# Designs tried in a protein design run: peptides against a protein of PDB entry 9IZ0. Part 196

Target 1, 345 residues: chain A of PDB entry 9IZ0
Amino acid sequence: ITCLGSNGHTYKQLVKGGNDDLRQDAVMEQVFEQVNGFLRSYRKTSQRNLSMRTYKVIPLALKTGVIEWVQDTIPLGEYLDSAHKVYHPKEWSLSTCRKLIAEKQMEDLETRLKVYDLVCRHYRPVFRHFFLESYADPVQWFTTQTNYARSTAVASVLGHVLGLGDRHGQNILIDKTSGEVIHIDLGIAFEQGKKLPVPECVPFRLTRDVVDGMGITGVEGVFRRCMEFTLETLRREEDSLLSVLEVLRYDPLFSWLISPLRRMKKQKMQLENFNQPESGNITTDASRDPKIQRNNVSGESEAERAILKVRQKLSSTLSVEASVGELIRIAQDPSYLALMFCGWS

## One batch from the design tools (peptide; made by RFdiffusion4, then SolubleMPNN)

Design b2_p20_4_s3 (from b2_p20_4, 11 letters changed)
Fold by OpenDDE base, seed 3:
Structure b2_p20_4_s3 (fold): chain B 345 residues (1-345), chain A 20 residues (1-20)
Amino acid sequence: as target 1 above (345 residues)
Amino acid sequence: MLSLEEIKLKELEEALERRK
């Protein structure tokens, strides 16, 4: 829909109807706004304008809502697919890479690593070109690339702490004006992605193209330092963050369990990404069996486990630097990336 | 041959010098 604002500007809004429970997205956006409050209050993060980019989500009913249309954005995956064809026209297609990874999905780690390495040699990073080619002014280039590294660092820490899992390239928008990342479709939180048929195994997306967008310093420049400052802020505000999550524990609008519909949708997207034929026995027996009481006890137990995992991730057992170093290492580990649907880009 | 990034870094340095 297009709405006329009181300021005379027309705003596009996406009305989602159907099977998307926007309540989870709205709740996660509220958590991000609270975290943005902490980032604004802490000197090291405030001085860098560190924030998780949010978008307005208004849930209207169980399966309907209004989403703010994020103007001037592109999905990361859409840019990358187009850019790889332009800058590396002799390399393998994304479909060829996906096919080779999928054909080895059931093989051992050693075989999967060999195929991942082979794909990586035939599909080189290109995301640097987004910044180099989109911004003629060198100050705008440097500013947008810096904003990208900063926003990716915040999103990576929050993605780990809140268990958002591997954010695939269609769920990461790039703001063409600022270079900042915007995470959309927040229906998988608190490590629920690990319960998918193909588990999410990385703490956040830090693929070769995600790193390539950071420029010559890669992860060791602005990105690492901004992760450290973000994690330092979240550790300082642990009790405040946990208090926000405890409110959500009792929010009847928030589901600590992945809905069967979201699980099925994500499973379908996973199968499509692997070019696996739909095994036709998706019996849609959504029999409303009286599991409602068992679902409440299971939901509360999942909420408690989720909050406990957040507390564990905020633990000061390791230094901020050591914790960030380990997260960066794991997120770039070929042994994890080779297990992903698209760990090479 | 300079990389596109090395070219852009030089352009940035020159642009920052012109602002002083």
Scores: peptide ipSAE 0.326, ipTM 0.864, DockQ to the pose 0.011
Fold by OpenDDE base, seed 2:
Structure b2_p20_4_s3 (fold): chain B 345 residues (1-345), chain A 20 residues (1-20)
Amino acid sequence: as target 1 above (345 residues)
Amino acid sequence: MLSLEEIKLKELEEALERRK
């Protein structure tokens, strides 16, 4: 849909209908705007213009809403698939890599590490080329690559603290004008990604291509420093952030749990990405509703656990530098990435 | 007050030093 604003500007909007609960996205965007307020209040973060890129979400009904169309963006996964074919035409396809990882999904860690290493050798990073080819001016190149590293650092800290899940390459947009990342589909938060059919084991996405986009400095440059400044700011504003999350505790429309339907949809999408169209009527008899014991875990008890987990992640028990160092280590650890659906790119 | 450019250059220098 195209809307004319009261300012005379024309805005493109995406209307999502039927199956996407945009209320979760709208709430997370409100949390990001509050955090952006904190980042503007501190000298170390404000001098660097550190922010989480936001987009406007307007839920209209239980299953319908309007999303701001972010112009001049591309999904990270779409860029990487196209660029990999250009820069590494003799390497394996993304489908081949996915198949090999899936075939070993039920195997031991040693076997999964071996197949992950094999995939990594046959699918090399390319994301540096986004910046090198898109920006002929060295100042623009350096500026956009710096903005990418900064925005990725903010998103990584926030993604960890809020327990954002489902951070695959289609849910991360790159702004082609600024180099900044924009996270979309925020409906898996507060570590509910651990309840997916393939559990999320990393605090945020820091795959080889995500690092390759940071250029020659990798994680040790702007990225690490901006993570440190972001985490320092969030630790100082812990009570303010927790107060924002406590408002959500009383929102009857906010879901602290991933719905069974959303889990099944994600499971089906994971399986469909592996199925070549063999026409086999696997009537998955949906009639075995596993008695998910409706443990009447009150929505309050899940909210309380989520808030407690945020508080634990903001703990000052370790220095900011030590905490960021450990997060970066875990996010890049092959022992975790080999367990992921797409940990190699 | 460091310019945004001076901050970027310093962040680049500090990153190159940490790689040595």
Scores: peptide ipSAE 0.124, ipTM 0.758, DockQ to the pose 0.013
Fold by OpenDDE base, seed 4:
Parts: C-alpha cells; sequence; structure tokens
Structure b2_p20_4_s3 (fold): chain B 345 residues (1-345), chain A 20 residues (1-20)
C-alpha cells in the first residue's frame, strides 16, 4: 500500500498477513529504538553514528500488520547467490552446498566439519564485490563498506544480547545506498533459535561472506572496535535495558517462547528450500491454530529466565575487549558453523 | 600501523588493478 504522511510525502508500506505475529517484531523494534537512544547518548558510539537500523511495524491483528517498506534494499542471501554465479561460475551451486550439508546433518561433528570444509573450498566468499560493484567513487566505496562494518557490529552485539535467532541471509537486508544491514523477521528472540530443528549455535551471523564484506581488515578493523563500543554502551545502560524488558514480562500478548506452529513453519521452510528454486507463493492455509493455553505461569518464568540471560550477557566479569574477542571467535568457529543450516556464506 | 584508510586505499588499488 502507499500512505500519505502528515508531511505530504508518500510512503510505500508492506501489508503482511499470515501466521507470523508481528507484535514480536514491533516489540523488538521498540527495544532497538531504546538502544539507539543509548548509542546516541554515549560519546564513543555517538561520534561514530552507531545505530541499529530500524523499520516501523504496526500490528493490526494477531497475524496481520503493516511494515515499513525499506527502499533500495536486497536480502544478503539473494545478493550472495547471484554474485557467486557471476564471480565463481565453476564453483558449486548454493543448492548443491545445502544438499551436502543436510545429507550429513545427522552425522558426527568430524564428518560435518569435513563436509563444511569441502563446501567452503567450492563456494568462496564474494561479498566484497557488493561494494566494488555498487560504488564507482572511492569515497562512496570506503564510506559504505565502513557503514556496513559499523551496522554489522551493532547488530551482532544486539543480536547476541537479545538472543536473536533465525539470522539467515534472507532475514538480513543490505541497504544499497548506505551499505548498512537491516535485520528483519525478529520473532525468534531470547535464544529461542536454539529450539529450532537446526539449532543456532553462534551468537550472531559472522560467516565468511559477512567477513568478506568488511574488506581486507576483516573483523580486526572497524567491526571489532564498534562491537566493543556498543557492548560498553549496553553494559553502562544495563538497568535501563532490563527495565524495558521487564515491561514485557507481564504482557500476555508477547511470546517469550517460539510457538510450535512457528517452529513447524521454519522446519518446513528449511526442508522446502531444498526442493524449490524460485518464487512460489505457497499460501499454506494452516487455519487451525489450536488454542495453546499459554499457561501464564510458564510465560512469566520464561520471561524471567530471558531477562536473567540478558543480564548475564552484559556481565562485566570479562573486559569488553575479552568479551568481544570471545564472541568473534565463537561466531567464526567451524565447529559451530558446520552445525548451522547455512554456515559457509 | 597503517591507518584503516591506508589499508582500504591499498585494497582499492589492488581491486582496480585486477579490473585492468
Amino acid sequence: as target 1 above (345 residues)
Amino acid sequence: MLSLEEIKLKELEEALERRK
């Protein structure tokens, strides 16, 4: 739809219907707006213009809402699939890589590591080409690649602290104008990604292509330093962040747990992404939502556990540098990436 | 230590040389 703003400008918006509860996305966007307030108030983050890119979500009903249309974006996974075909036409297809990883999903870690390494040799990083293609001007190239590393650092810290899951290449948009990342589909939070059929074992997405987009310095440049400043800001504002999350503790509309239906939908999407190439709108009319009596007692106990985990991730037991160093190490560890649905790119 | 700018300038130069 197109809406006329009170400022006389027209805004394109996406009407989303289906089985996804947009209230979770709206709540996470509100948390990001609060965090952006903290990042603007702290000198080290404000001087670098560090922010989580946000978009407006207006839930209209349990399964319907309006989402701001983010202009000039592309899904990271869509860009990477196209770029690999151009730059490495003799390498394996994304479908071949996915097939080999899933055929070995039930095997031991050693076998999965061998398959992951084999896939990595036949599917090389290409994301550096996004910046080299999109920006003919050296200043724009430098600026956009710096914005990418900064925005990825903020999103990585927030993604870890809030336990954002389902961080696959279709849920990460790249802004073609700024080079910034935009995270979408925020309904898997507070480590509920560990309850997926393929559990998420990394704190955030830091795959080879995510690193290749940072340029020659990889993680050891703008990215690491911006993670450190972001984590330092969140540790300073711990009580403020926890107070925002406590408001959600008693909200019967907020789901601290991944719904069985959402888990099944993600399982089907993981399985169906094996068989279909292109654009089929499969409207699966899964109309019968069993009234899961959300035992309110279970929701409150899960909210309390989620808040405790956020507090633990903000602990000052380790230095900011040591904490960021360990997060970067874990996020790039082949022993975790080999277990992921798409850990090679 | 090369500045982050000097490192990125070298990367740009190497990328421009590979396009020739």
Scores: peptide ipSAE 0.006, ipTM 0.380, DockQ to the pose 0.014
Fold by OpenDDE base, seed 5:
Structure b2_p20_4_s3 (fold): chain B 345 residues (1-345), chain A 20 residues (1-20)
Amino acid sequence: as target 1 above (345 residues)
Amino acid sequence: MLSLEEIKLKELEEALERRK
């Protein structure tokens, strides 16, 4: 929908209805705004303007609400598919790569690693070209690439700590003006991504294309340092962050579990990526709302487990540098990426 | 042949020198 503001400006808004729990997105955006407060208060993060990019979510009902349209953005996956066809027209298609990985989904790790390596040889990174070609001015190029590395670092730490899942290329937007990342569809949190049909094994998305956008330094430089400063801030503000999450523990509208409907929708999308996009409006008339007797006791136990996992991830047992080093290592490890739905790009 | 990134880095250095 398009709304005329009282200021005379026209705002595009996305109305979502049906099966998407916009309350989950709205709550996660509230957590991000609190974290952005901590990042603004701490000198090391404030001096770098570190923030999680947010968008406005207004839940109207359990399954209905209004989302702010993020202007001048592109999904990472949409850019990468188009750019790969331009810069590497002789390499394999994304569909060919997806098929080969999925044909080996039930095989052992050694077989999956061999197929992952083969796919990587036939599908090279291209995301550097977003910055190199979109910004004629070299200062704008460097600024936007730096903003990308900074925003990706904040999102990576915060995404790991909160256990954000479903971080595929369609759920990560790039702001074409600033180069910053915007994470959308936040309803898979607190490690519920491990309960998907293809379990998420990485702490955040740090694929070859995500690294390629950081330029010649890759993860070594702005990205690593901004992860360290972000994690240092979150460790300092642990009690404040946990207090924000405890308020959510008692929110009867917040779900600490992946909904069965969302799990089924993701399972279908993972299976339908094998068949051509037939534009079939399958209005799945899932009008049978099973009265989810939310056994309050099960929700409280899941919230407690989630908060304990957040506390564990904020532990000062390892240095910030050691913790970030391990997260970067795991996020780039072929042994994890070969298990992912799209770990090569 | 310089990479596109090496070209952009040189352009950046030259642009920063012109601002001094």
Scores: peptide ipSAE 0.314, ipTM 0.864, DockQ to the pose 0.011

Design b2_p20_4_s4 (from b2_p20_4, 12 letters changed)
Fold by OpenDDE base, seed 4:
Structure b2_p20_4_s4 (fold): chain B 345 residues (1-345), chain A 20 residues (1-20)
Amino acid sequence: as target 1 above (345 residues)
Amino acid sequence: MKSLEEEALELLEEALKRRQ
């Protein structure tokens, strides 16, 4: 839809209907806006314009809302699939790689590592080409690649601290103008990604293509330093961040747990990527919404556990540099990436 | 059972044939 703003400008808006609780996305965007306040207040982060790029979500009902239309964006996964076909036409298709990984999903770690290595040899990184194609001017190229590395660093720290899940290439948008990343579909938070049929084992997405977009320095440049400054800011503002999360503890509408319906939907999407979408109108008779008696007691206990895990991730037991170093190591570890649904790109 | 390499070669050949 197109809305007229109070300023007389027209804005495109996406009306989303479905089974997803847009209230969770709206709450996570509010948390990101507060964190952006902390990043603006701290000299080291403010001087670099570090921010989590946000979008407006207006929940209208439990499963319906208006989302700000993010103009001039492309999903990372859509760009990568198109770019691999152009730059590596003799390599495997994304579907071939997915098939191999999933056929061996129930095998041991050694076999899964061999499959992952084989897929990596036949599906090479291409994300550097996004910047080379889109920005012919060297200053614009450098600026956009720097903005990408900065925004990815902020999103990686926040994604780890808040335990954001479902960070696949369709839930990460690239701004074609700024090079910044925009994270969407925020309804898997507080480590609920570990409860998916394919558990998320990495703290954030730092696959080979995500690193290739950082240019020749990879993680050892702007990215690492911006992660360090972001984590330093969050540690400084720990009490402020925890206070924001404590307000959510008592919100009966906020779900600290992944809904069974959302889990089933993600499971189906992970399985249906194997079979052509036969347009079978499975009228799942939506009439029996089981009154999930969200036992308020179970929700409060899970909220407390989530807040405790956030506090643990902000612990000053290790230096900022050591903590960031370990996060980067784990996020790039083949032993974790081989276990993911799409860990190779 | 085919080796992982044999399965991958067949999938590569199928993927190449679909692009021609």
Scores: peptide ipSAE 0.030, ipTM 0.593, DockQ to the pose 0.037
Fold by OpenDDE base, seed 5:
Formats: structure tokens, sequence, C-alpha cells
Structure b2_p20_4_s4 (fold): chain B 345 residues (1-345), chain A 20 residues (1-20)
């Protein structure tokens, strides 16, 4: 829908209905706004304007709501597919790479690593070209690439701490004006990505293309330093962050578990991405509302486990530098990336 | 003409066989 604001500006809004509980997204956006408060209050993060990019989510009912349309954005995966065809027209297609990885999905780790390495040799990174194409002015180029590395660092730390899942290239938008990342579809949180048909094994998305967008220094510059400052801020504000999550523990509308419907939808999308590239709006008319007997007791136990995992991730047992170093290592480890649905790009 | 997928599968099978 398009709404006319009282300021005379037209705002495009996405109305989402039927299948996804937008309360999960609205709650995660509220957590991000609180974290943005901590990032603004702490000198090391405020001096760098570190922020998780947010968007407005208004839940109207259990399965319906309004999402703010993020203007001037492109999905990372859409840019990468298009750019790869332009810059590497003799390399393998994204469909060929997906098929090879998927055909060997049931094989051992050694076989999956060989497939991943082969795919990586035949599908090279291109995301650096986004900045080179979009920003002819060297100052604007440097500023936007810096904003990208900063926003990716904040999103990576916060995504790890909150256990955000489903961080594929369609759920990460790039702002064409600022170079910042916007994370969308926040309904897989608190390590529920490990319950997907293809379990998520990485703490955040740090694939070769995500790194290529950081420029010549890759992770060894703005990104690493901004991860360190973000994690230092979250460790300092641990009690404040946990207090925000405890309010959600008692929200009878918040789901700490992936919904069976969302799990089935993700399973279908993983299976359908095997067959056709078409942007078909599959209106799955799954009108059978399974009576979700909310066993309240199971929700409280999952919330407690989720909060405990957040606390464990904020532990000061390791230095900030050591913790960030390990997260960056794991997020780029071929042994984890080879297990992902799309770990090569 | 083999598809790029068939060529990729053959290259993979050869790469798997060279380590056995």
Amino acid sequence: as target 1 above (345 residues)
Amino acid sequence: MKSLEEEALELLEEALKRRQ
C-alpha cells in the first residue's frame, strides 16, 4: 500500500498477511533500537556512528501487519547474481553451484569440502564492484564502503549474540545511498536456525562476497575493529540487554521457537530453489490453522535457555579481540561454509 | 554438448577419484 503522510510525502508500505508472525520482527526491531541506544551512549561506538539499521514493523494481528518499505535498497543476493553474470560470464552459474552443493548435501565433510572448493574456484567474488559502480567520487566510495563494513560488523555481532538465523543474500539488503546493510525477516532468532533442514553452523554471514565488499583490507580493518567495539558495548550493557529480553520472556505473543509453518515454508523454499529461478508468489493456501496449544511451560523454558545463551555469548572469559577473532575465523571456515546452502558467495 | 552441470559433475567425480 502507499500512504500519504501528513508531511505530504508518499510512503510505500508492505502489507504482510497469512503466514508469518510479524510480532517476532517487531520485537527484534525493538531490541535493535535498545542496542542502538547503547551504541549511541558508548564513546567508542558513538564516535563511529555504529548502528543496526532498523525499519518500522507494526503488527496488526497474529498473522498480519505493516512493514515499512526500505527505499533505495537491493537484496545482496540479487546484486551478486546480476554482477557475477557481468564480471564473470565464463564462470559457473549460481544454479550450477547450488545444484552441485545440494547433490552432495548427504555426503561426508571431506566430499562437501571438495565440492565447496570446486564451486569457489568457478564462482569468484564480485561484491567490490557494487562500490566501484555506484560511487564515482572517491570520497563517497570510501564513505559507503566504510559504512558497509561498519554496519556489517554491528549486524554480525548483534546477529551472533541474539542468534539470528536465515541470513541468506535475500534477507540482507544493501542501502544504495549509504552502503549500509539492512537485515530483514527476523523471525529466526535465538539459535532456531540450527533447527532448519539445513542447520546454520556459522555465527553470522561472512562469505567471500561479504568480505569482498570490505575492499582490499577485507576483515582486517574497519570490520574487525567495529566488531570489537560493538561486542565491548554489548558486554558493558549485558544487564540492560538481558532486562530487555526478560520483558519478552513474559510476552504471551512472542515465540522463542520457530513456527512449524515457517519451518515448512523454509523447507519448501530450499527444495524449490532446486528447480526454478522464477519469482512466483506461491500463495500456499495452508488454511488449516493447527490449534497451537501454547504449552506456556515450554515457551518459558525456551526463553530461559535463550537468555542463558545470550549471557554465555557476552561472557568476558576471553578478551574482546580473542572473541571477535574466533567469530571471524568460524564465520569464514570452509568446514562450516561447505555445510551451508550458499556458503561460497 | 554437455551442460555446464554435466561438465561440473564430471570434474567433481574426477577430483574425487584422484584422492582414492
Scores: peptide ipSAE 0.029, ipTM 0.648, DockQ to the pose 0.040
Fold by OpenDDE base, seed 3:
Structure b2_p20_4_s4 (fold): chain B 345 residues (1-345), chain A 20 residues (1-20)
Amino acid sequence: as target 1 above (345 residues)
Amino acid sequence: MKSLEEEALELLEEALKRRQ
């Protein structure tokens, strides 16, 4: 829909109805705004304008809500699929790569590593071209690539700490004006991605194309340093962050667990994405949500486990540098990426 | 000697190329 604001501007808004957990998204956006407060208060992060890019989510009654239309954005996956066809027209299609990974998804790690390597050889990174083709001015090119590396670093640390799942290329937008990443569909948090039919094994998305967008230094430089400063800020503000999450523990409308229906929907989408080109029509089929009696006792125990895991991820047992180094290593490890639905791009 | 898995991947690759 298009709404006229009280300021006389027209805003495009996406109205979602039925089964979208827009309250989960709205709560996660509120957590991101609190974290952005911490990043603004800390000298090392404020001097770099480090922030998690947010968007407005207004939850309405009955699982309906309004999402701000993020103007001047493109889904990372949409750009990558288009760019791969342009820059590598002799390589495999995304559909071919997906089919090979799927056909071998039940095989051992050794077989899956061979498939992943084969796919990687026939589907090369292209995301560096986004910055080269979008920005003719060298200063704008450098600025936007730097903003990309910074925003990706913040999103990677925060995504790991909060256990954000479902970080596929359609749930990551690129702002074409700033080069910043915008994470959308935040309904899989607190490591519930590990409960998906294809478990998420990486702490955040750091695939070959995500790295290729960082330019010649890859993860070494702006990205790593911005991860370190972000993690240092979150460790400093641990008690403040945990206090924000404790408020959510007692919110009866917040879901610490992936719903069985969302799990099944995600399973279907993972299976269907093998056979159809990515027409980004998320058909919101209004499947009747059976009133699963939320046993309050199970929700509270899972909230406590989630908060304990956040605390554990903020632990000072390792240095910031060692912790970031390990996160970067795991996020790029072929032994994890080969197990993912789309670990090659 | 190619592993039985390498042969299976090559056969799968060829089968997918024939479907495009």
Scores: peptide ipSAE 0.030, ipTM 0.588, DockQ to the pose 0.038
Fold by OpenDDE base, seed 2:
Structure b2_p20_4_s4 (fold): chain B 345 residues (1-345), chain A 20 residues (1-20)
Amino acid sequence: as target 1 above (345 residues)
Amino acid sequence: MKSLEEEALELLEEALKRRQ
């Protein structure tokens, strides 16, 4: 839909209907707005204009809402699939890579590492080309690549601290004007991604293509330094951040657990993305309600565990540099990426 | 002509066999 704002501007809005609880997305966007307040208040982050890009989410009912349409964006995964076909037309298709990873999903780590290495050799990074194609002016090229590295650093720290899951290439948008990343579909938070059928083993997405977009310096340039300044700000504002999360503990509308329906939907989408054969009408007989024993783990106990994990991630036991160094190492470790649904790009 | 998938599976099998 298109809405006319009180300022006379027209805004495109996405109306979501169906089974998606947009209240989780709205709450996470509110947390990001508070964190953006901390980033503006701290000199080291403010001087670099560090922020998490946010979008407006208005939940209308249990399963319906209005989302701000982020104009001039492209999903990272859509760009990478198109660019890979252009720049590497003799390499393997994304479907071939997915099939090989899927076929060996139940094998040992060493077998999965060999498959991952083989896929990586036949599916090379291309995301550098986004900046080279989109910006003919060297100043715009440098500015947008810098904005990409900065926004990715902020999103990586926040994604780790808040335990954001489901960070696949379709849930990360690139702003074509600024080069900034926009994270969407925020309904998997507080490490609930570890409860997915393919568990999330990395703190944030730092795949070869995500690094390739940072240019020649990779992670050792703007990205690392901006992660350090962001983590330093969040450690300073720990009590403020925890106070924001404590308000959510008492929100009866916020779910600290991944819903069984959302888990099943993500499982089905993962399986369907592995199994693209032809257009067969599979009538999903939805009739088997597995009596999953609702272990009444009180929403309060899961909220307390989530807040405790946030506090642990903000611990000053290690330096900011050591903590960021370890996060970058783990996020790029083939032993974790080989276990992911799409860890190669 | 083998499909790119068949070639990929053969290369994977060779990479796995070179371990033994």
Scores: peptide ipSAE 0.041, ipTM 0.698, DockQ to the pose 0.039

